Peptides against a protein of PDB entry 5VVV. Designs and how they scored, part 51

Target 1, 276 residues: chain A of PDB entry 5VVV
Amino acid sequence: FLCGVVEGFYGRPWVMEQRKELFRRLQKWELNTYLYAPKDDYKHRMFWREMYSVEEAEQLMTLISAAREYEIEFIYAISPGLDITFSNPKEVSTLKRKLDQVSQFGCRSFALLFDDIDHNMCAADKEVFSSFAHAQVSITNEIYQYLGEPETFLFCPTEYCGTFCYPNVSQSPYLRTVGEKLLPGIEVLWTGPKVVSKEIPVESIEEVSKIIKRAPVIWDNIHANDYDQKRLFLGPYKGRSTELIPRLKGVLTNPNCEFEANYVAIHTLATWYKSN
Target 2, 276 residues: chain A of PDB entry 5VVV as posed
Amino acid sequence: FLCGVVEGFYGRPWVMEQRKELFRRLQKWELNTYLYAPKDDYKHRMFWREMYSVEEAEQLMTLISAAREYEIEFIYAISPGLDITFSNPKEVSTLKRKLDQVSQFGCRSFALLFDNIDHNMCAADKEVFSSFAHAQVSITNEIYQYLGEPETFLFCPTEYCGTFCYPNVSQSPYLRTVGEKLLPGIEVLWTGPKVVSKEIPVESIEEVSKIIKRAPVIWDNIHANDYDQKRLFLGPYKGRSTELIPRLKGVLTNPNCEFEANYVAIHTLATWYKSN

## One batch from the design tools (peptide; made by RFdiffusion4, then SolubleMPNN)

Design b1_p12_8_s3 (from b1_p12_8, 8 letters changed)
Fold by OpenDDE base, seed 3:
Structure b1_p12_8_s3 (fold): chain B 276 residues (1-276), chain A 12 residues (1-12)
Amino acid sequence: as target 1 above (276 residues)
Amino acid sequence: MEKFQEQARKDA
């Protein structure tokens, strides 16, 4: 069971010292996972093709080593979906080289994120792939296999919540393709019925699990505040029955952008997880 | 960005 934090927000990424402090807190609270997915890290999303510099490499190696020191699984995410051409073998090779570099830093767990992108393929991709889901699954499976089938590999769908599913969760052709074609060793990220789910009912997890043919990992936006600069959510982790735990592969909270605001968010997630 | 922020504001 993956339980911890995703740094998945828009806005200023956490600094390396904050991330190391996070790992110490995660270990102390018996949490086990950190997903590196900061949207405004240029080489994560906007410039995903760009290799890390020597200085950035040293920082990432140090960060990955710190995660290992605290027995925290470091998952490196990349979000190529803004401008990748899925049918272009150069794009696939570029993605492979980028993930090879991160693997050389000692990373062993990875994620491909296709959240917050348009559902449209370019003309070249439409000639090769039957749908956007087929394109995403194709590259995800290829990368997963290329990396030697890592123990932890995550996929974030473009339809990552109930409100983004067309026509709905159980009838989504996109999620059906993901469920049927995504290799079984790849985990699927999900935010619940909504982007910011006030509640995640058990029945909603059973519904999505059926179509994706696996238990999801919750990307939990309950404490996210990157959508409203005036909001700071300091409340406890709530609206999730502990009956979800046996029905999930994990829960990763995407908390407030302000690092020091997240004590209650992360601690109450840990309490929730240990109460099962 | 815009889609997430817009939908998250509607969801919250």
Scores: peptide ipSAE 0.399, ipTM 0.915, DockQ to the pose 0.916
Fold by OpenDDE base, seed 5:
Structure b1_p12_8_s3 (fold): chain B 276 residues (1-276), chain A 12 residues (1-12)
Amino acid sequence: as target 1 above (276 residues)
Amino acid sequence: MEKFQEQARKDA
């Protein structure tokens, strides 16, 4: 069971010292996972093709080493979906080289994120792939296999919540393709019925699990505030029955952008997780 | 960004 934090928000990323402090807190609270997915890290998303500089490499190596020190699984995410051409072998090779670099930093767990992108393929991809889901699954499977089938590999679908599913969760051709064609060792991220789910009913997890043919990892936006900079979500982790735990592969909270605001959010997630 | 933020604001 993956339980911890995804740094998955838009806005100023946490500094390395905050991330190290996070790992210390995660360990102390018996949480085990950190997903590195800061949307405003240029080399994570907008400039995903760009290799890390020597200085950035040193920082990431230090961060990954710190995660290991605190027995936190460091999952490196990349979000190539803004402008990747899935059918272009050069794009695939560029993605491979980027993940090779991160592997050299000591990273062993990875994620491919296709959240917050347009559902349209370019003309070249339409000639090769039957659908956007087929394109995403193809590259995800190829990368997963290329990396030697790492123990933890995550996929974030473009339809990552109930409200984004067309026509709905159980009938989504996109999620059906993901479920049928995504390799079984790849985990699927899900935010619940909504982008920000006040509640995640058990039935909603059973529904998505059926179509994706696996238990999801919850990317939990309950405390996310990147959509409203005037709000801080200081309340406890709630609206999730502990009966979800045996039905999930994990829960990663995507909390407030303000690192200092997240004590209650993360601590109460840990309490929730340990209560089962 | 915009789609996420718009939807998240509707969800919140």
Scores: peptide ipSAE 0.407, ipTM 0.918, DockQ to the pose 0.924
Fold by OpenDDE base, seed 1:
Structure b1_p12_8_s3 (fold): chain B 276 residues (1-276), chain A 12 residues (1-12)
Amino acid sequence: as target 1 above (276 residues)
Amino acid sequence: MEKFQEQARKDA
């Protein structure tokens, strides 16, 4: 069971010292996972093709080493979906080289994220792939196999919540393709019925699990505040039955942008997890 | 970004 934090928000990323402090807290609270997915980290999303500089490499190596020191699984995410051409072998090779670099930093767990992108493929991809889901699954499976089938590999679908599913969760052709074609060793991220789910009913997890043919990892936006800079979410982790735990592969909370605001959010997630 | 923020504000 993956339990911890995803740094998955828009806005100023956390500094390396905050991330190291997070790892200390995660270990202390018996949480085990950190997903590196800061939307405004340039080489994570907008400039995903760019290799890390020597200085950036040293920082990431130090961060990954710190995660290992605190027995926290460091998952490196990349979000190529803004402008990748899935059918272009050069794009696939560029993605491979980027993940090879991160593997050299000592990273062993990875994620491909296709959240917050348009559903439209370019003309070249439409000639090769039957749908957007087929394109995403093809590259994800290829990268997963290329990396030697890492123990932890995550996929974030473009339809990552109930409200984004067309026509709905159980009938989505996109999620059906993901469930049928994504290799079984790849985990699927999900935010619940909504982007910001006040509640995640057990029945909603059973519904999505059936179509994706696996238990999801919850990307939990209950404490996310990147959509409203005037709000801080200081309340406890709530609206999730502990009956979800045996029906999930994990829970990663995407909390407030302000690192200092997240004590209650993360601590109460840990209490919830240990109550099973 | 815009679609996420718009939907997140509707969910909040």
Scores: peptide ipSAE 0.397, ipTM 0.917, DockQ to the pose 0.920
Fold by OpenDDE base, seed 4:
Structure b1_p12_8_s3 (fold): chain B 276 residues (1-276), chain A 12 residues (1-12)
Amino acid sequence: as target 1 above (276 residues)
Amino acid sequence: MEKFQEQARKDA
């Protein structure tokens, strides 16, 4: 069971010292996972093709080493979906080389994120792939196999919540393709019925699990505030039955952008997790 | 981003 934090918000990423402090807190609270997915990290998303500089590499190596020191699984995410051409072998090779670099930093767990992108493929991809889901699954499976089938590999679908599913969760051709074609060792991220789910009913997890043919990892936006920086979500982790725990592969909270605001969010997630 | 932020604000 993956339980911890995703740094998955828009806005200023956390500094390395905040991330190290996070790992210390995660260990102390018996949480086990950090997903590195800061939307405004240029080399994560907008410039995903660009290799890390020597200085950036040293920082990431230090961060990954710190995660290991605190027994936190460091998952490196990349979000190529803004401008990748899935059918272009050069794009696939570029993605491979980027993940090879991160593997050299000592990273062993990875994620491919296709959240917050347009559903339309370019003309070249439409000639090769039957659907956007087929394109995403193809590259995800290829990368997963290329990396030697790492123990933890995550996929974030473009339809990552109930409100983004067309026509709905149980009938989504996109999620059906993901469920049928995504290799079984790849985990699927999900935010619940909504982008910001006040509640995640058990039935909603059973519905999505059926179509994706696996238990999801919850990307939990309950404490996310990147959509309204005038608000801080200081309340407890709530609206999730502990009956979800045996029906999930994990829960990663995407908390407030303000690192210092997240004590209650993360601590109460830990309490929730240990209550089952 | 815009779609996410708009939807997140509607959900919240």
Scores: peptide ipSAE 0.406, ipTM 0.918, DockQ to the pose 0.921

Design b1_p12_8_s4 (from b1_p12_8, 10 letters changed)
Fold by OpenDDE base, seed 5:
Structure b1_p12_8_s4 (fold): chain B 276 residues (1-276), chain A 12 residues (1-12)
Amino acid sequence: as target 1 above (276 residues)
Amino acid sequence: MKKMMEIARKDA
């Protein structure tokens, strides 16, 4: 069971010292996972093709080593979906080289994120792939196999919550393709019925699990505040029955952008997880 | 505007 934090918000990323402090807290609270997915990290999303510099490489190696020191699984995410051409072998090779570089930093767990992108393929991809889901699954499976089938590999769908599913969760052709074609060793990220789910009912997890043919990892936006700069979410982790735990592969909270605001959010997630 | 802010406004 993956339990911890995703740094997945839009806004100023956390500094390396905050991330190391996070790992200490995660260990102390018996949490085990950190997903590196900061949307405004240039080489994560907008410039995903760009290799890390020597200085950036040293920082990432240090961060990955710190995660290992605290027995925290460090998952490196990349979000190529803004401008990747899935059918172009050069783009696939560029993605492979980027993940090879991160593998050399000592990273062993990875994620491909296709959240917050347009559902339309370019003309070249339409000639090769039957749908956007087929294109995403093809590259995800290829990368997963290329990396030697890592123990932890995550996929974030473009339809990552109930409100984004067309026509709905159980009938989504996109999620059906993901469920049928995504290799079984790849985990699927999900935010619940909504992007920011006030509650995640057990029935909603059973519904999505059926179509994706696996238990999801919750990307939990309950404490996310990147959508409202005037709000801090300081309340406890709530609206999730502990009956979800045996039906999930994990829970990763995407909390407030302000690192200092997240004590209650993360601590109460840990209490929830240990109460089962 | 950050894409998440636009998404959250549509989902809220």
Scores: peptide ipSAE 0.090, ipTM 0.858, DockQ to the pose 0.500
Fold by OpenDDE base, seed 3:
Structure b1_p12_8_s4 (fold): chain B 276 residues (1-276), chain A 12 residues (1-12)
Amino acid sequence: as target 1 above (276 residues)
Amino acid sequence: MKKMMEIARKDA
């Protein structure tokens, strides 16, 4: 069971010292996972093709080593979906080389994120792939196999919550394709009925699990505040029954952008997880 | 940036 934090918000990423402090807190609270997915980290998303510099490489190696020291699984995410051409072998090779570099830093766990992108393929991809889901699954499976089938590999769908599913969760052709064609060793991220789910009912997890043919990992936006700079959610982790735990592969909270605001968010997630 | 903030605000 993956339990911890995703740094998945828009806005200023956390600094390396904050991330190391996070790992210490995660270990202390018997949480086990950190997903590196900061939307405004340029080489994560907007410039996903760009290799890390020597200085950036040293920082990432140090961060990954710190995660290991605290027994925290460091998952490196990349979000190529803004401008990748899925059918272009050069693009696939560029993605492979980027993930090879991160593997050399000692990273062993990875994620491909296709959240927050337009649902339309370019003309070249339409000639090769029958749908957007087929294109995403194809590259995800290829990368997963290329990396030697790492123990932890995550996929974030473009339809990552109930409100984004067309026509709905159980009838989505996109999620059906993901469930049928995504390799079984790849985990699927999900935010619940909504982007910011007030509640995640057990029945809603049973519904999505049926179509994706696996238990999801919850990307939990309950404490997210990047969408409203006037919002600071300091309340406990709530609206999730502990009956979800046996029905999930994990829970990763995407908390407030303000690092120091997240004590209650992360501590109450840990309490929830241990109450099972 | 703006799109997601707007989507999350509509869905929250």
Scores: peptide ipSAE 0.102, ipTM 0.868, DockQ to the pose 0.804
Fold by OpenDDE base, seed 1:
Structure b1_p12_8_s4 (fold): chain B 276 residues (1-276), chain A 12 residues (1-12)
Amino acid sequence: as target 1 above (276 residues)
Amino acid sequence: MKKMMEIARKDA
């Protein structure tokens, strides 16, 4: 069971010292996972093709080493979906080389994120792939196999919540393709009925699990505030029955942008997880 | 940024 934090928000990424402090807290609270997915880290999303500099490499190596020191699984995410051409072998090779570099930093767990992108393929991809889901699954499977089938590999679908599913969760052709074609060793991220789910009913997890043919990892936006920087979400982790735990592969909370605001959010997630 | 902050605001 993956339990911890995703740094998945828009806005100023956390600094390396905050991330190291997070790892200390995660270990202390018997949480086990950190997903590196900061939207405004340039080489994560906007410039995903760009290799890390020597200085950036040293920082990431130090961060990954710190995660290992605290027995935290460091998952490196990349979000190529803004402008990748899925059918272009050069783009696939560029993605491979980027993940090879991160593997050299000592990273062993990875994620491909296709959240927050337009549902349209370019003309070249339309000639090769039957749908957007087929394109995403093709590259994800290829990268997963290329990396030697790492123990933890995550996929974030473009339809990552109930409100994004057309016509609905159980009938989505996109999620059906993901469930049928995504290799079984790849985990699927999900935010619940909504982007920011006030509640995640057990029945909603049973519904999505059926179509994706696996238990999801919850990307939990309950404490996310990047959509409204005038608000801080300081309340406890709530609206999730402990009956979800045996029906999930994990829970990763995407909390407030302000690192200092997240004590209650993360601590109460840990309490919830231990109440199983 | 704009689209997703707007989507997150619409779903929140």
Scores: peptide ipSAE 0.093, ipTM 0.865, DockQ to the pose 0.796
Fold by OpenDDE base, seed 4:
Structure b1_p12_8_s4 (fold): chain B 276 residues (1-276), chain A 12 residues (1-12)
Amino acid sequence: as target 1 above (276 residues)
Amino acid sequence: MKKMMEIARKDA
């Protein structure tokens, strides 16, 4: 069971010292996972093709080593979906080389994220792939196999919540393709019925699990404030029955952008997780 | 970026 934090917000990423402090807190609270997915990290999303500099490499190596020191699984995410051409072997090779570099930093767990992108394929991809889901699954499976089938590999769908599913969760051709064609060792991220789910009913998890043919990992936006940084979500982790725990592969909270605001959010997630 | 974030997080 993956339980911890995703740094998955828009806005200023956390500094390395904050991330190390996070690992200390995660260990102390018996949480086990950090997903590196800061939307405004240039080499994560907008400039995903760009290799890390020597200085950036040293920072990431240090961060990954710190995660290991605190027994926290460091998952490196990349979001190529803004401008990747899935059918272009050069783009696939570029993605491979980027993940090879991160593998050399000592990273062993990875994620491919296709959230917050347009649902349209370019003309070249339409000639090769039957749908956007087929294109995403193809590259995800290829990368997963290329990396030697790492123990933890995550996929974030473009339809990552109930409100983004067309026509709905149980009938989504996109999620059906993901469920049928995504290799079984790849985990699927999900935010619940909504992007920011006030509640995640058990029945909603059973519904999505059926179509994706696996238990999801919750990307939990309950404490996310990137959409309104004038608000801080200081309340407890709530609206999730502990009956979800046996039906999930994990829960990763995407909390407030302000690192200092997240004590209650993360601590109460830990309490929730240990209550099962 | 901000526009996409606002569109994506509109359920909040």
Scores: peptide ipSAE 0.104, ipTM 0.867, DockQ to the pose 0.628

## One batch from the design tools (peptide; made by RFdiffusion4, then SolubleMPNN)

Design b2_p13_1_s1 (from b2_p13_1, 8 letters changed)
Fold by OpenDDE base, seed 3:
Structure b2_p13_1_s1 (fold): chain B 276 residues (1-276), chain A 13 residues (1-13)
Amino acid sequence: as target 1 above (276 residues)
Amino acid sequence: SEEEERYRKAALE
């Protein structure tokens, strides 16, 4: 069971010292996972093709080593979906080289994220792939296999919540394709019925699990505040029955952008997890 | 970005 934090928000990423402090807290609270997915980290999303510099490499190696020191699984995410051409073998090779570099930093767990992108494929991809889901699954499976089928590999669908599913969760052709074609060793991220789910009912997890043919990992936006700078969520982790735990592969909270504001959010997640 | 605005809109629903 993956339980911890995803740094998955828009806005200023956390600094390396904050991330190291996070690992200390995660260990102390018996949580086990950190997903590196900061939207405004340039080489994560907008410039995903760009290799890390020597200086950036040193920082990432140090960060990954710190995660290992605190027994936290470091999952490196990349979000190529803004401008990748799925049918272009050069794009696939570029993605491979980027993940090879990160593997050299000592990273062993990875994620491909296709959240917050346009659903329309380019003309070249339409000639090769029957749907956007097929394109995403194809590259995800290829990368997963290329990396030697790492123990932890995550996929974030474009339809990552109930409200993004067309026509709905159970009838989504996109999610059906993901469920049927995504290799079984790849985990699927999900935010619940909404982007920010006040509640995640057990029945909603059963519904999505059926179509994706696996238990999801919850990307939990309950404490996310990047969507409204006037908001700060200091309340406890709630609206999730502990009956979800046996029905999930994990829970990763995407908390407030302000690192210092997340004590209650992360601590109460830990309490929730340990209460099962 | 347009993508971020779509997220923000949906996050407020």
Scores: peptide ipSAE 0.645, ipTM 0.956, DockQ to the pose 0.956
Fold by OpenDDE base, seed 5:
Structure b2_p13_1_s1 (fold): chain B 276 residues (1-276), chain A 13 residues (1-13)
Amino acid sequence: as target 1 above (276 residues)
Amino acid sequence: SEEEERYRKAALE
């Protein structure tokens, strides 16, 4: 069971010292996972093709080593979906080279994120793939196999919540393709019925699990505030029955952008997890 | 909430 934090918000990323302090807190609270997915980190999303500099490499190596010191699984995410051409072998090779570099930093767990992108494929991809889901699954499976089938590999679908599913969760041809064609060793991220789910009913998890043919990992936006910096979410982790735990592969909270605001959010997630 | 989801979407558009 993956339990911890995803740094998955828009806005100023956390500094390396904050991330190290996070790992210490995660260990202290018996949490086990950090997903590196800061949307405004240039080489994560907008410039995903660009290799890390020597200085950036040293920082990431130090961060990954710190995660290991605190027994936290470091998952490196990349979001190529803004402008990748899935049918172009040069794009696939560029993605492979980027993940090879991160593997050299000592990273062993990875994620491909296709959240917050247009549902339309380019003309070249339409000639090769039957749907956007087929294109995403193809590259995800290829990368997963290329990396030697790492123990933890995550996929974030474009339809990552109930309200983004067309026509709905149970009838989504996109999620059907993901469920049928995504290799079984790859985990699927989900935010619940909504982008920001006040509650995640057990029945909603049973519904999505059926179509994706696996238990999801919750990307939980309950404490996310990137959409409204005038608000801080300081309340407890709530609206999730502990009956979800045996029906999930994990829960990763995407908390407030302000690192110092997240004590209650993360601590109460840990209490929830240990209460099962 | 539905309001929070709309704000999140609007911030991403």
Scores: peptide ipSAE 0.069, ipTM 0.797, DockQ to the pose 0.160
Fold by OpenDDE base, seed 2:
Structure b2_p13_1_s1 (fold): chain B 276 residues (1-276), chain A 13 residues (1-13)
Amino acid sequence: as target 1 above (276 residues)
Amino acid sequence: SEEEERYRKAALE
């Protein structure tokens, strides 16, 4: 069971010292996972093709080493979906080289994120792939296999919550393709009924699990405030029955952008997790 | 929801 934090918000990423402090807190609270997915980290998303500099590499190596020290699984995410051409072997090779570099930093767990992107493929991809889901699954499977089938590999769908599913969760051709064609060793991220879900009913998890043919990892935006940074979400982790735990592969909370605001959010997630 | 629209907008910017 993956339980911890995804740094998945828009806005200023956390500094390395905040991330190290996070790992210490995660260990103390018996949480086990950190997903590195800061949207405004340039080489994560907008410039995903760019290799890390020597200085950036040293920072990431230090961060990954710190996660290991605190027994936190460091999952490196990349979000190539803004401008990747899925059918272009050069793009696939570029993605492979980027993840090879991160593997050299000591990272062993990875994620491919296709959240918050256009649903349209370019003309070249339309000639090769039957749908957007087929293109995403193809590259995800190829990367997963290329990396030697790492123990933890996550996929974030473009339809990552109920309101983004067309026509709905259970009838989504996109999610059906993901469920049928994504290799079974790849975990699927899910956010619940909405982008910000006040509640995640058990029935909603059963519904998505059926179509994706696996238990999801929750990307939980309950404490996310990047959409309105004039608000801080200081309340407890709630609206999730502990009956979800046996039906999930994990829960990763995407909390407030302000690192210092997240004590209650993360601590109460830990209490929730241990209460089962 | 308004929040979902904000996430989508932030993604498109």
Scores: peptide ipSAE 0.158, ipTM 0.844, DockQ to the pose 0.132
Fold by OpenDDE base, seed 4:
Structure b2_p13_1_s1 (fold): chain B 276 residues (1-276), chain A 13 residues (1-13)
Amino acid sequence: as target 1 above (276 residues)
Amino acid sequence: SEEEERYRKAALE
């Protein structure tokens, strides 16, 4: 069971010292996972093709080493979906080289994220793939296999919540393709019925699990505030029955952008997890 | 970006 934090918000990423402090807190609270997915990290999303500099590499190596020191699984995410051409072998090779670099930093767990992108493929991809889901699954499977089938590999679908599913969760051709074609060792991220799910009913998890043919990892936006800079979410982790725990592969909270605001959010997630 | 705006809108629903 993956339980911890995803740094997955828009806005200024946390600094390395904050991330190290996070690892200390996660260990102390017996959480086990950090997903590196800051939207405004240029080499994560906007410039996903760009290799890390020597200085950036040193920082990431240090960060990954710190995660290991605190027994936190460091998952490196990349979000190529804004401008990748899935059918272009050069793009696939570029993605492989980027993940090879991160592997050299000592990273062993990875994620491919296709959240917050347009559903329309370019003309070249439409000639090769029957759907957007087929394109995403193809590259995800290839990368997963290329990396030697790492123990933890995550996929974030474009339809990552109930409200983004067309026509709905159980009838989504996109999620059906993901469920049928995504290799079984790859985990699927999900935010619940909504982008920010006030509640995640057990029935909603059963519904999505059926179509994706696996238990999801919750990317939990309950404490996310990047969408409204006037709000801070200082309340406890709630609206998730502990009955979800055996029906999930994990829960990663995407909390407030303000690092110091997240004590209650993360601590109460830990309490929730241990209450099963 | 348009994608971020779509996220922000959906996050407020």
Scores: peptide ipSAE 0.652, ipTM 0.957, DockQ to the pose 0.951

